# Peptides against a protein of PDB entry 6UG1: the designs that were tried, part 120

Target 1, 304 residues: chain A of PDB entry 6UG1
Amino acid sequence: SNEERKRRKYFHMLYLVCLMVHGFIRNEWINSKRLSRKLSNLVPEKVFELLHPQKDEELPLRSTRKLLDGLKKCMELWQKHWKITKKYDNVGLYMRTWKEIEMSANNKRKFKTLKRSDFLRAVSKGHGDPDISVQGFVAMLRACNVNARLIMSCQPPDFTNMKIDTSLNGNNAYKDMVKYPIFWCEVWDKFSKKWITVDPVNLKTIEQVRLHSKLAPKGVACCERNMLRYVIAYDRKYGCRDVTRRYAQWMNSKVRKRRITKDDFGEKWFRKVITALHHRKRTKIDDYEDQYFFQRDESEGIPD
Target 2, 301 residues: chain A of PDB entry 6UG1 as posed
Amino acid sequence: SNEERKRRKYFHMLYLVCLMVHGFIRNEWINSKRLSRKLSNLVPEKVFELLHPQKDEELPLRSTRKLLDGLKKCMELWQKHWKITKKYDNEGLYMRTWKEIEMSANNKRKFKTLKRSDFLRAVSKGHGDPDISVQGFVAMLRACNVNARLIMSCQPPDFTNMKIDTSLNAYKDMVKYPIFWCEVWDKFSKKWITVDPVNLKTIEQVRLHSKLAPKGVACCERNMLRYVIAYDRKYGCRDVTRRYAQWMNSKVRKRRITKDDFGEKWFRKVITALHHRKRTKIDDYEDQYFFRRDESEGIPD

## One batch from the design tools (peptide; made by RFdiffusion4, then SolubleMPNN)

Design b2_p19_6_s2 (from b2_p19_6, 12 letters changed)
Fold by OpenDDE base, seed 5:
Formats: structure tokens, sequence, C-alpha cells
Structure b2_p19_6_s2 (fold): chain B 304 residues (1-304), chain A 19 residues (1-19)
């Protein structure tokens, strides 16, 4: 019905806000001074120097290569620190079906809310789920004065799916779900004027995204619980930005149709949500990023 | 809030929006 369509749209909007606020809170927690002091000790001086190379005036690419090598070594150090990767309880922050959402209201389970103190302890010990691990990695880079962003791929239920029963048939569902991350890192390269993408936990990859990312979910099974629609970046100064354009090859033709921003009302609403979570002044980094997104929109063209 | 508590509260809210 038209009513069910409206209900699913509004519920999607509410769920999206809750996810974006969760990302904001986690981004605040990883700015903990106590955690920063502990995590800085994991990075030896030689690796710190690679993270902060001098500007090569002749060939800026040499400075970028040092930064990339420093980030690779940081990933290796993080793997040594992280002792226990817990599986997600159920589906974690991956996308739920409408049926799963309806059924969750019946479960009187006492959920153990992860407190800030428990999170900080988990990161410090190297014990937790993959999301906690990625968040801790971002904290370690920030402890080394690296301009690292926490990236979150928000997975609200698909309001474009009007099926009543959306039961997912279960074979390999967990492996397909966790094939691609929900949380990752971006690092600002001041030499190339670009964001470097870092997945320290799942794919264990560093990339300079041009047209497509390795982190973008591919295949039907992987996309059932991980649809690239809302990739939100949280920086160390409490900036909040939509960076979906970086990771979406087909933003205009495919991704936009599954976003709340498909219409003017949704675009205006989503801009208000981003603005409410953006607690810093604009910088030249934002100008370079917006220019990159503009060039990507022009290069994709208007969908036929 | 853990994902499960959020989902429980959201599920309850979704039910109330169906009524």
Amino acid sequence: as target 1 above (304 residues)
Amino acid sequence: MESEELLHKLGELYRKLKE
C-alpha cells in the first residue's frame, strides 16, 4: 500500500539517523586522551617518521610513498595488538530485513549495552568485534597525529523493498555478510591532496580510490546485508561528511535510487542531518574533496 | 547502545507505527 511505503520510508529515515548518531558517538570515544596515550606506544619512532614525511618539493609522490609505507606498518602493528576478533552477535550493524525488524520487537532479550569504559578496555586489550578493531585503529593513527577519519557504511533497511516477507535463505549468509566491511579508515594525504582508504581488519588493504573501491560490495549475496548507500566520514575534529561518491561507481544511475536523497525532500532532510552532526568549520581539505566529487559526478554523467 | 538494543527499540517503534 501507499501507507506501507510511507511507513518504511520514515522508518528508514529514523534508523539512518540512529546509525549516524552511533558513528558520531564512536568517533567521540576514539578521541579519548587515555586511549590515545596507550595506543601511541604501539607505534615506534621509525614508523611515526614515515607517517610524517617531509615534503619532497621535486617529487611529492615520494612523500606519499613514505606515508603509504607507514600506514602498511601501522596495519601490521595493529594485527599484532589485536588478539581476539569476536564474531558479531547476530548481524551486528549489517542490514536487516523488514521481517527481522518486526520480529525483533518480540524478543525481550536483555541487551548488554557496550559502555564507553567497556569499549576503551576492549580496544586497549585488543579484544572485540571487527568494528571495534577498526575504530581502535583510527584511534591509534589519531594518537600519532595522523588526520584519520572513521568511515561508516550505514545500513538502514531498504525502503525500496516493498516485499512483505524478505526472509534471507541462510546458506553461507554470515560469510557473505562479513565479506565487506561496514567500518574502515581514511587518511588525508597532504601531498597528493587526496584521501587514502585503509581497511586494516577485513580486506587488510590500502588504496587510493580513483573510480572504484575494493570495499564496495559486489555480488547479490554480499549486497543483501551490505548495500553501499550512505558512507559517512567522521574526522578527529567532529566533522561529518557524506563520502558515498568516492566508493559508488554508479552513484547517479544505481545508488541514488536506493537513498532517501532520490527526491528534493529527502535531499534537504539528509543535508539537515549531516549539518547537525558536522561540528567544525570548513577547511581546504573539504574543498579538494568536493572538487573530486564534482569531477566524479561529471565523469559518470546523467543516467539515461 | 548496542545494535541489538537499538534494533529492539526501533522494532517496538515500528510496531507502534503499524498500529
Scores: peptide ipSAE 0.073, ipTM 0.733, DockQ to the pose 0.703
Fold by OpenDDE base, seed 1:
Structure b2_p19_6_s2 (fold): chain B 304 residues (1-304), chain A 19 residues (1-19)
Amino acid sequence: as target 1 above (304 residues)
Amino acid sequence: MESEELLHKLGELYRKLKE
């Protein structure tokens, strides 16, 4: 019905806000001074120096290479620190079906809320789910004075899916679900004036995204619970930015059709949500990023 | 908030929006 379409759209909007607020709160928690002091001790001086290379005036690429090597070593150090990777309870923050949402309303399960203290303990011990691990990795880089962002791929239910029964088959669903991350890291390269993508936990990769990202879900089964639509960046200064354009090859032709921002009302609404979560002034880094997004938009073209 | 608590609260809200 038209009413069900409206309900699904509004519920998608509400769910998206809640996910974005969750990302904001986790970004605040990883700025903990107590956690920072503990995590800085995981990074040897030689690795710290690689994270902070001098500018090579002859070949700035040499400085970027040092930073990339430092980030690689940080991923290795993080793997040594992280002792226990827990599976997600159910589907974590991956996309739920409409049927699962309806059924969850009937479940009187007392959910334990992960408190800030429990999160900080989990990160400090190296025990937790992949999301906690990525968030802790961002905290470690921030503890080393690296301009690292927490990236969240927000997975609200698909308001464009009007099917009533969206039951997913259980067993292979978890492997396909976790094939691509929901959380990752970006690091500012001051030499190339670009964000470096870092997945320390899932794919264990460092990427300088041009046109395609390895973190973008591929294949029907993976996209059932991980649809790239809302990739939100949270920086150390409580900035909030939509960085979906970096990871979406087909932003205009495919991704936009699955976003609330497909219409003017949704675009204006989503801008208000971003603005409400953005707690810093604009910087030259934002200018370079917006220029990159503009160039990517022009290069994709308008879908025929 | 854990994902499950968020979902429960959202599920309750969704139910109320169906009423």
Scores: peptide ipSAE 0.074, ipTM 0.736, DockQ to the pose 0.735
Fold by OpenDDE base, seed 2:
Structure b2_p19_6_s2 (fold): chain B 304 residues (1-304), chain A 19 residues (1-19)
Amino acid sequence: as target 1 above (304 residues)
Amino acid sequence: MESEELLHKLGELYRKLKE
């Protein structure tokens, strides 16, 4: 019905806000001074120097290469620190079906809320799910004075899907679900004036995204629980930015149709949510990023 | 809040939005 369509749209909006607030809270927790002191000790001086190269005036690309090598070594150090990767409970923060949401209302399970203290202990011991591991990696880079963002791919239920999904139960479904990450890292390259994408846990990759990312889900099975629609960046100064354009090859033609921002009401609402979570002043880094997004929109064009 | 607790609270809210 039209009423059910409206209800699913409003529930999607509410769920999206809850996910974005969760990302904001996790971004606050990884700014812990106690955690920062502990994680900085994991990075030896030689690796710290690679993270902070001098500007090569002859070839700025040499400085970017040193930063990339430093980030690779940090990823290796993080793998040594991380002792136990737990599976997600159920589907974690991956996308639920509408049926799963309806059934969850009947489940009287006592849930154990992860407290800030438990999170900090988990990161410090190297024990937790992949999301905690990525969040801890961002904390380690921030402890080394690297301008690292926490990235979250928010997975609210698909308000454009009016079907009753029956079929997403099985061990293979978990493998397909976790094939691509929900959380990753971005690092500012001050030499190239670009964000570097880092997945330290899932794909264990570092990339300089131009037109497409390896982190963008591909294939029907992977996209059932991980649809790239809302990629939100949380910085060390409590900035909040929509960076979906970086990771979406087909933002205008495909991704926009599955976002709340497909209409003017949704666009205005989503801007209010971003503004409420954005707690810093604009910087030149935001200008370079917006220029890159503009060029990406021009290069994609308007879908016919 | 664990993802499951959030989902439970959201499920309860979704049920209330159906009433």
Scores: peptide ipSAE 0.069, ipTM 0.732, DockQ to the pose 0.732
Fold by OpenDDE base, seed 3:
Structure b2_p19_6_s2 (fold): chain B 304 residues (1-304), chain A 19 residues (1-19)
Amino acid sequence: as target 1 above (304 residues)
Amino acid sequence: MESEELLHKLGELYRKLKE
C-alpha cells in the first residue's frame, strides 16, 4: 500500500538518524585522552616517524609511500594488540529485513547498551567485535597525531524493498554479512591531498581509492545486509561528512535510487542531519575532498 | 553539544517531518 511505503520511508529516516548519532557518539568516545595515552604506547618511534614523513620536495610520492608503510605497520601492531574478536550479537549494525524489525518490536531483549567505560575498557584490553576494533584503531592513529577519520556505512532498512519475506538463505548468511566491513578508517595524506582508506580488521587492506573500493559490497548475498548507501566520515574535530561518493562507483545511476536523497525533500532533510552532526569550520581538506567528489560525478556522468 | 541534546534535536526534526 501507499501507507506502508510511507511508513517504511519514515522508519528508514529514523533508523538512519539513530545510526548516524551512534557513529558520532563512538567518535567522541575514541577521542578519550586516557585511551589516547594508552594506545600511543603501542606505536614505536620508528613507526611514528613513518606516519610523519618529511615532505620530499623532489618526489612527494616517496613521502606517501612512507605514510603507507607506517599505516601497514600500525595494522600489524593492532592485530597483535587485539586478542579477542567477538562475533556480532545477531546482525550487529548490519541491515535488518522489515520482517526482523517487526518481530523485534515484540522481543523486549534488553540490548545491554555498551557504556562509554565498557567501550574504553574493551579497546584497552583488545576485546570486542570488529566495529570496536576498528574504532580502537582510529583512536590509536589519533593518539599518534594522525588525521584519521572513523568511517561508518549506515545500514538502515531498505525503504525501496516492499517484499515482506526475504527468506535469508540461512547457512551462509553470517559469512556473507561480515564479508565486507561497516566501519573502517580514512587517513589524510597531506602530500597527495587525498584520503587513504584503511580496513585494519576485515579485509586488512590499505587503498588509495580512485574509481572503486574493495570495501564496496559486491554480489547479491553480501548486499542483503550491507548496501553501500550512506558512508559517513567522523573526524577528530567532530566534523561529519557524507563520503559515499568515494566508495560508490555508480552513485547517480544506482546508489541514489536507494537513498532518502533521491528527492528534494530527502536531500534537504539529510543535509540538516549532516549539519547538526558537523561541529567544525570548513578547511582546505574539505575543499580538496569536494573537488575529488566533483571530478567523480563528472566522470560517472548522468545516467541516460 | 552533548550527544543527548543532538538526539533530542534530531528527534524533533523527525517529528516535524511526520506532520
Scores: peptide ipSAE 0.028, ipTM 0.693, DockQ to the pose 0.084

Design b2_p19_6_s3 (from b2_p19_6, 14 letters changed)
Fold by OpenDDE base, seed 2:
Structure b2_p19_6_s3 (fold): chain B 304 residues (1-304), chain A 19 residues (1-19)
Amino acid sequence: as target 1 above (304 residues)
Amino acid sequence: MESELLLHELGEKYRELKK
């Protein structure tokens, strides 16, 4: 019905806000001074120097290469620190079906909320799910004075899906679900004036995204629980930015149709949510990023 | 665990919206 469509749209909006607030809270927790002191000790001086190369005036690309090598070594150090990767409870923060949402309301399970103290202990011991591991990696880079963002791919239920999904139960469904990450890292390259994408845990990759990312879900099975629609960046100064354009090859033609921002009401609402979570002043880094997004929109064009 | 609690609270709100 039209009423059910309205209800699913409203519930999608509510769920999206809850996910974005969760990302904001996790971004606050990884700014812990106690955690920062502990994680800085994991990075030896030689790796710290690679993270902070001098500007090569002849070839700025040499400085970017040193930063990339430093980030690779940090990823290796993080793998040594991380002892136990736990599976997600059920589907974690991956996308649920509408049926799963309806059924969850019947389940009187006593859920234990992860407290800030438990999170800090988990990161410090190297024990937790992949999301905690990525968040801890961002904390380690921030402890080394690297301008690292926490990236979250928010997975609210698909308000454009009016079907009753029956079929997403099985061990293979978990493998397809976790094939692509929900959380990753971005690092600012001050030499190239670009964000570097880092997945330290899932794909264990570092990339300089131009037109497409390896982190963008591909294939029907992977997209059932991980649809690239809302990629939100949380920085060390409590900035909040929509960076979906970086990771979406087909933002205008495909991704926009599955976002709340497909209409003017949804666009205005989503801007209010971003503004409420954005607690810093604009910087030249935001100008370079917006210019890159503009060029990406022009190069994609308007879908016919 | 946190995700499941959030989903329970959201599921209850979704039921309230069905009434």
Scores: peptide ipSAE 0.030, ipTM 0.699, DockQ to the pose 0.804; fails the geometry check
Fold by OpenDDE base, seed 3:
Structure b2_p19_6_s3 (fold): chain B 304 residues (1-304), chain A 19 residues (1-19)
Amino acid sequence: as target 1 above (304 residues)
Amino acid sequence: MESELLLHELGEKYRELKK
């Protein structure tokens, strides 16, 4: 019905705000001074120097290569620190079906909310789910004075899916779900004037994204619980930015149709949500990023 | 867990919107 379509759109908006606020809160928690002091001790001086290379005036690419090597070594150090990777409870922050959302209201399970103190303890001990691990990795890089962002792929229910019963094929559903991350890291490369993508936990990859990312979900089974629609970046100064354009090859032709921003009302609403979560002034880094997004929009073109 | 509580509250609100 038209009413059910309106309900699903409204619920998608509400769910998206809640996910974006969750990302904001986790970004505040990883700025903990106590955690920062503990995590800085995991990074030896030689690795710290690679994270902060001198500018090579002859070949700036040499400085970028040192930074990339430093980030690789940080990823290896993080794997040694992280002792216990817990499975997600149910589906974690991956996308739920409409049926699962309707059924969840019956389960009065006393979900113990993860308090800030418990999160900080989990990161410090190296015990937790993959999302906590990625968040802790961002905290470690920030402790080393690296301009690292927490990236969140927000997975609200698909308001464009009007099917009632998507029976998810049960046996491989978890494996297909966790094939691609929900949280990852970006690091500012001051030499190339670009964000470097780092997945320290899932794919264990470092990328300089041009047209596509390995972190973008591919295949029907993976897209059932992980649809690239809202990739939100949270920086160390409480900046909040939509960075979906970086990871979406087909932003205009495919991704936009699955976003609330497909219409003027949804675009204005989503801008208000971003503005409410963005607590810093604009910088030259934002100018370089917006220029990159503009070039990516021009290169994709308008779908015929 | 936080996500699931939020999803529970959201699920209840979604059911209320269906009534």
Scores: peptide ipSAE 0.028, ipTM 0.680, DockQ to the pose 0.717
Fold by OpenDDE base, seed 4:
Structure b2_p19_6_s3 (fold): chain B 304 residues (1-304), chain A 19 residues (1-19)
Amino acid sequence: as target 1 above (304 residues)
Amino acid sequence: MESELLLHELGEKYRELKK
């Protein structure tokens, strides 16, 4: 019905705000001074120097290569720190079906929220799910004065899916779900004026995304619980930005149709949500990023 | 864990919107 379509759209919006607020709160927690002091001790001076190369005036690419090597070594150090990767409770922050949402209201189970103290302890011990691990990695880079962003791929229920029963009955459903991350890192390269993508936990990769990312879900089974629609960046200064354009090859043709921003009302609403979560002034980094997104929109063209 | 509480609260709101 038209009513069910309106209800699913509204619920998608509410769910999206809750996910974006969750990302904001986690971004505050990883700014903990106590955690920062502990995590800085994991990074040797030689690795710190690689993270902060001098500008090579002859070949700026040499400075970028040092930064990339420093980030690779940080991933190796992080793997040594992280002792226990827990499975997600159920589906974690991956996309739920409409049926799963309806059924979740029947479970009288007292869900334990992870408190800030428990999160900080989990990161400090190296015990937790992959999301906690990525968030801790961003905290370690920030502890080394690296301009690292927490990236969250928000997975609200698909308001474009009007099927009543979307039960995902597959033995490999968990493996397909966790094939691609929900949380990752971006690091600002001051030499190339670009964001470097870092997945320290899932794919264990460093990318300079131009047109395609390895972090973008591929295949039907993977896309059922992980749809690239709302990739939100949280920086160390409490900035909040939509960076979906970086990771979406087909933003205009495919991704936009599955976003609330498909219409002017949804675009204006989503801008209000971003603005409410964006607690810093605009910088030249934002100008370079917006210019890159503009060039990516022009190069994709208008879908025929 | 946090996701499940959020989803419970959201699931209740979704049911309230179905009434």
Scores: peptide ipSAE 0.028, ipTM 0.679, DockQ to the pose 0.797
Fold by OpenDDE base, seed 1:
Structure b2_p19_6_s3 (fold): chain B 304 residues (1-304), chain A 19 residues (1-19)
Amino acid sequence: as target 1 above (304 residues)
Amino acid sequence: MESELLLHELGEKYRELKK
């Protein structure tokens, strides 16, 4: 019905806000001074120096290469620190079906909230789910004075899916679900004036995204619970930015159609949500990023 | 855990919106 379409759209909006607020709260928690002091001790001086290379005036690419090597070593150090990767409870923050949402409403399960203290303990011990691990990795880089962002791929239910029964088959569903991350890291390269993508946990990759990202879900089965639509960046200064354009090859032709921002009302609403979560002044880094997004938009073109 | 609480609260709101 038209009413069910409206309900699904409104519920998608509400769910998206809640996910974005969750990302904001986790970004605050990883700024913990107590956690920072513990995690800085995981990074040897030689690795710290690689994270902070001098500018090579002859070949700035040499400085970027040092930073990339430092980030690689940080991923290796993080793997040594992280002792236990827990599976997600159910589907974690991956996309639920409309049927699962309806059924979850009926289940009076007492959900335990992860307290800030429990999160900080989990990161410090290296025990937790992949999301906690990525968030802890961002905290470690921030502890080393690296300009690292927490990236969250927000997975609200698909308001464009009007099917009533969206039951997913169980066993292969978890492997396909976790094939691509929901959380990752971006690091500012001051030499190339670009964000470097870092997945320390899932794919264990460092990427300088041009047109395509390895972190973008591919294949029907993977996209059932991980649809790239809302990639939100949270920085150390409580900045909040939509960085979906970096990871979406087909922003205009495909991704936009699955976003609330497909219409003017949704665009204005989503801008208000971003603005409410953005607690810093604009910087030259934002200018370089917006220029990159503009160039990516022009290069994709308008879908025919 | 936090995701499940959020989903419960959202699920209740979704039921309220279905009424």
Scores: peptide ipSAE 0.030, ipTM 0.692, DockQ to the pose 0.790

Design b2_p19_6_s4 (from b2_p19_6, 13 letters changed)
Fold by OpenDDE base, seed 5:
Structure b2_p19_6_s4 (fold): chain B 304 residues (1-304), chain A 19 residues (1-19)
Amino acid sequence: as target 1 above (304 residues)
Amino acid sequence: MESNELMGKLGELYRELKK
């Protein structure tokens, strides 16, 4: 019915806000001074120097290469630090079906909420789920004074799916679900004036996204619980930005149709949510990023 | 907030929106 479509749209909006607020809170937690002091000790001076190369005025690419090497070594150091990767409880923050949401209200299970103290302890010990691990990696880079963002791919239920029974086939579902991350890192390259994408945990990759990302889910099975729709960046200064355009090859033709921003009302609403979570002034970094997004939008074109 | 607590509260809200 039209009413059920409206209900699913509103519930999607509410769920999206809750996810975005969760990302904001985790971004605050990883700014902990106590955690920063502990994690800075994981990074040797030689690696710190690679993270902060001098500007090569003749060839800025040399400075970028040093930064990339520093980030690679940080990823290796993080793997040594992280002792226990826990599986997600159920599906974690991956996308749930409408049926799963409806059934979850029947489960009176007292869920233990991870407190800030428990999170900080988990990161410090190297024991936790992949999301905690990525968040800890961002904290380590920030402890080394790197301009690192926490990236969250928000997975609200698909309001465009009007099926009542969306039972997902169980057996391969977890492997396909965790094939691509929900959380990752971006690092600002001041030399190239671009964001570097870092997945330290799942794919263990560093990339400079131009047109396509390795982190973008591919294939029907992987997209069932991980639809690239709302990729939100949280920086060390409590900035909040929609960076979906970086990771979406087909933003205009495919991704937009699955977003609340497909109509003017949804666009205006989503801008208000971003603005409410954005607690810093605009910088030249934002200008370079917006220019990149503009060029990507022009290059894709408007679908006929 | 853990995913499970979020889901419990959201599931309750979803049921309330269906009433």
Scores: peptide ipSAE 0.120, ipTM 0.774, DockQ to the pose 0.714; fails the geometry check
Fold by OpenDDE base, seed 1:
Structure b2_p19_6_s4 (fold): chain B 304 residues (1-304), chain A 19 residues (1-19)
Amino acid sequence: as target 1 above (304 residues)
Amino acid sequence: MESNELMGKLGELYRELKK
C-alpha cells in the first residue's frame, strides 16, 4: 500500500539516524585519553617514525610508501594485540529484513547495552566483535597522532523493498553477511592529499581507492545484509561526513536509487542530519576530499 | 547503544507506527 511505503520510508530515516548517532558515540569513546595512553604503547618507535615520515621533496611518493608500510605494521601489531574475535549477536549492525523488524517488535528481549567502560575494557584486553576491533584500531592510530577516521557503512532496512516476506533462508547467511565489513578506517595522507582506506580486521587490506574499493559488497548473497548506501566518516575532531562517493562505483546510476537522498526532501533532510553530527569547522582536508568527490561524480556522469 | 538495544527500541517504534 501507499501507507506501508510511507511507513517504511519513515522507519528507514529513523533507523539511519540511530545508526549515525551510534557511530558518533563510538567515535567519542575511542577518543578516550586513558585508552590512548594504553594503545600508544603497542606501537614501537620505528613504526611511529614510519607513520610520520618527513616530506620527500624529490619524490613525495616515497613518503606515502613509508606511511603505507607503517600502517601495514600497525595492522600486524593490532592482530597480535587482538586475542578474541567474538561473533556478532544475531546480525550485529548488518541490514535486517522487514520481517525481522516486525518479529523483533514482539520479542521483549532484554538487550544488553555495552557501556563505555565495558567498551574501553574490551578494546584494552583485545576481546570483542569485529566492530569493536576496528574501532580500537582507529583509537591506536589516533594515539600515535595519526589523522584516522572511523568509517561506518550504515545499514538501515531497504525502504525500496516492498515485499511482505523478506525471509533469508541461507545456511551460509552469516558467512555471506560478514564477508565485507561494516566498520573500517581511513587515514589522511598529507603527501598525496588523499584518504587511505584500511580494513585491519575483515579483509586485512590497505588501499588507495580510485574508482572502486575492495570493501564494497559484491554478489546477491552479500548484498542482502550489506548494501553500500550510507558510508559515514567520523574524525578525531568530531567531524561527520558522507564518504559514500569514495566506495560507490555507480553512485548516480545505482546507489542513489536506494538512498533517502533520491529526492530533494530526502537530500535536505539528510544534510540536516549530517550537519547536526558535524561538530568542527571546515578544513583544507575537506576541500581536497570534496574536489575528489566532484571529479568522481563528473567521471561517472549522469545515468542515461 | 548496542545493535540489540537499538533494534529493540526501533522495533517498539516500528510497532507504534503501525498502530
Scores: peptide ipSAE 0.092, ipTM 0.763, DockQ to the pose 0.757
Fold by OpenDDE base, seed 3:
Structure b2_p19_6_s4 (fold): chain B 304 residues (1-304), chain A 19 residues (1-19)
Amino acid sequence: as target 1 above (304 residues)
Amino acid sequence: MESNELMGKLGELYRELKK
């Protein structure tokens, strides 16, 4: 019905706000001074030097290569620190079906809200789910004075899916779900003037995204619980930016149709949400990023 | 921005969604 379509759109918007606020809160928690002091001790001086290379005036690419090597070594150090990777409780922050949402409304399952103290302890001990692990990795890089962002792929229910029964049956559903991450890291490369993508936990990869990312879900099965629609970046100064354009190859033709921003009302609303979560002044880094997004929009072309 | 201001803005956004 038209009413059900309106209800699903509304619930999608509310759920998206809750996810974006969750990302904001986690980004605040990883700025803990106590945690920072502990995590900085995981990084030896030689690795710290690689994270902060001198500017090579002849070949800036040499400086970028040192940074990339430093980030690789940080991923290796992080794997040694992380002792226990817990499975997600149910589907974690992956996308739920409408049926699962309707059924969950009846179950007063006390989602044990992880308290800030419990989160900080989990990161410090190296015990937690993959999302906590990624968030802790961002905290470690920030502890080393690296300009690292927490990236969150927000997975609100698909308001464009009007099917009632998507029984995601079977053991393969979890494997397909966790094939691609929900959280990852970006690091500012001051030499190339670009963000470097880092997945320290899932794919264990470092990428300089050009046209596509390895972190973008591919295939029907993986997209059932992980659709690239709202990739939000949270920086150390409480900046909040939509970085979906980086990871979406087909932003205009495919991704936009699945976003609330498909219409002017949704665009204005979403801009208000971003503005509410963005607590810093604009910087030259934002100018470089916006220029990159503009070039990506021009290169995609107008969908036929 | 304090948590309270964020919650206020989210409350406004929620009210706008009900209209």
Scores: peptide ipSAE 0.031, ipTM 0.710, DockQ to the pose 0.070
Fold by OpenDDE base, seed 2:
Structure b2_p19_6_s4 (fold): chain B 304 residues (1-304), chain A 19 residues (1-19)
Amino acid sequence: as target 1 above (304 residues)
Amino acid sequence: MESNELMGKLGELYRELKK
């Protein structure tokens, strides 16, 4: 019905805000000074120097290569630190079906909220789910004065799906779900004036994304619980930015149709949500990023 | 907030929106 369509749209909006607020809260927690002091000790001086290379005036690419090598070594150090990777309870922050949402309203399971203290302990011990591990990795880079962002791929239910979905249960469904991450890292390269993508936990990859990312879900089974629609960046200064354009090859033709921002009302609403979560002034880094997004929009073109 | 608690609260809100 038209009423069910409206209800699913409004519920998608509410769910999206809750996910974005969750990302904001986790981004605040990883700025803990106590955690920062502990995690900085994981990075030896030689690796710290690679993270902060001098500008090569002849070939700036040499400085970028040193930064990339430093980030690789940080991923290796992080793997040594992380002792226990827990599975997600149920589907974690991956996308729920409409049926699962409806059934969850009936099951008042008292879920234990992870408190800030428990999170900080989990990161410090190296015990937790993949999301906690990624968030801890961002905290380690920030502890080394690296301009690292927490990236969250927000997975609200698909308001464009009007079908009654079946529950996706089983071991294979879990493997397909976790094939691509929900959380990852971006690092600012001051030499190339670009963001470097880092997945320290899932794919264990470092990318300089131009047109496509390895972190973008591919294949029907993976996309059932992980649809690239809302990739939100949280920086160390409590900036909040939509960076979906970086990871979406087909933003205009495909991704936009699955977003609340497909219409003017949704665009204006989503801008208000971003603005409410953006707690810093604009910087030259934002100018370079917006220029990159503009060039990507022009290069994709308008779908015929 | 754990994902499951968030889902419980959201499920309750979804049920309220269905009324």
Scores: peptide ipSAE 0.092, ipTM 0.763, DockQ to the pose 0.747; fails the geometry check

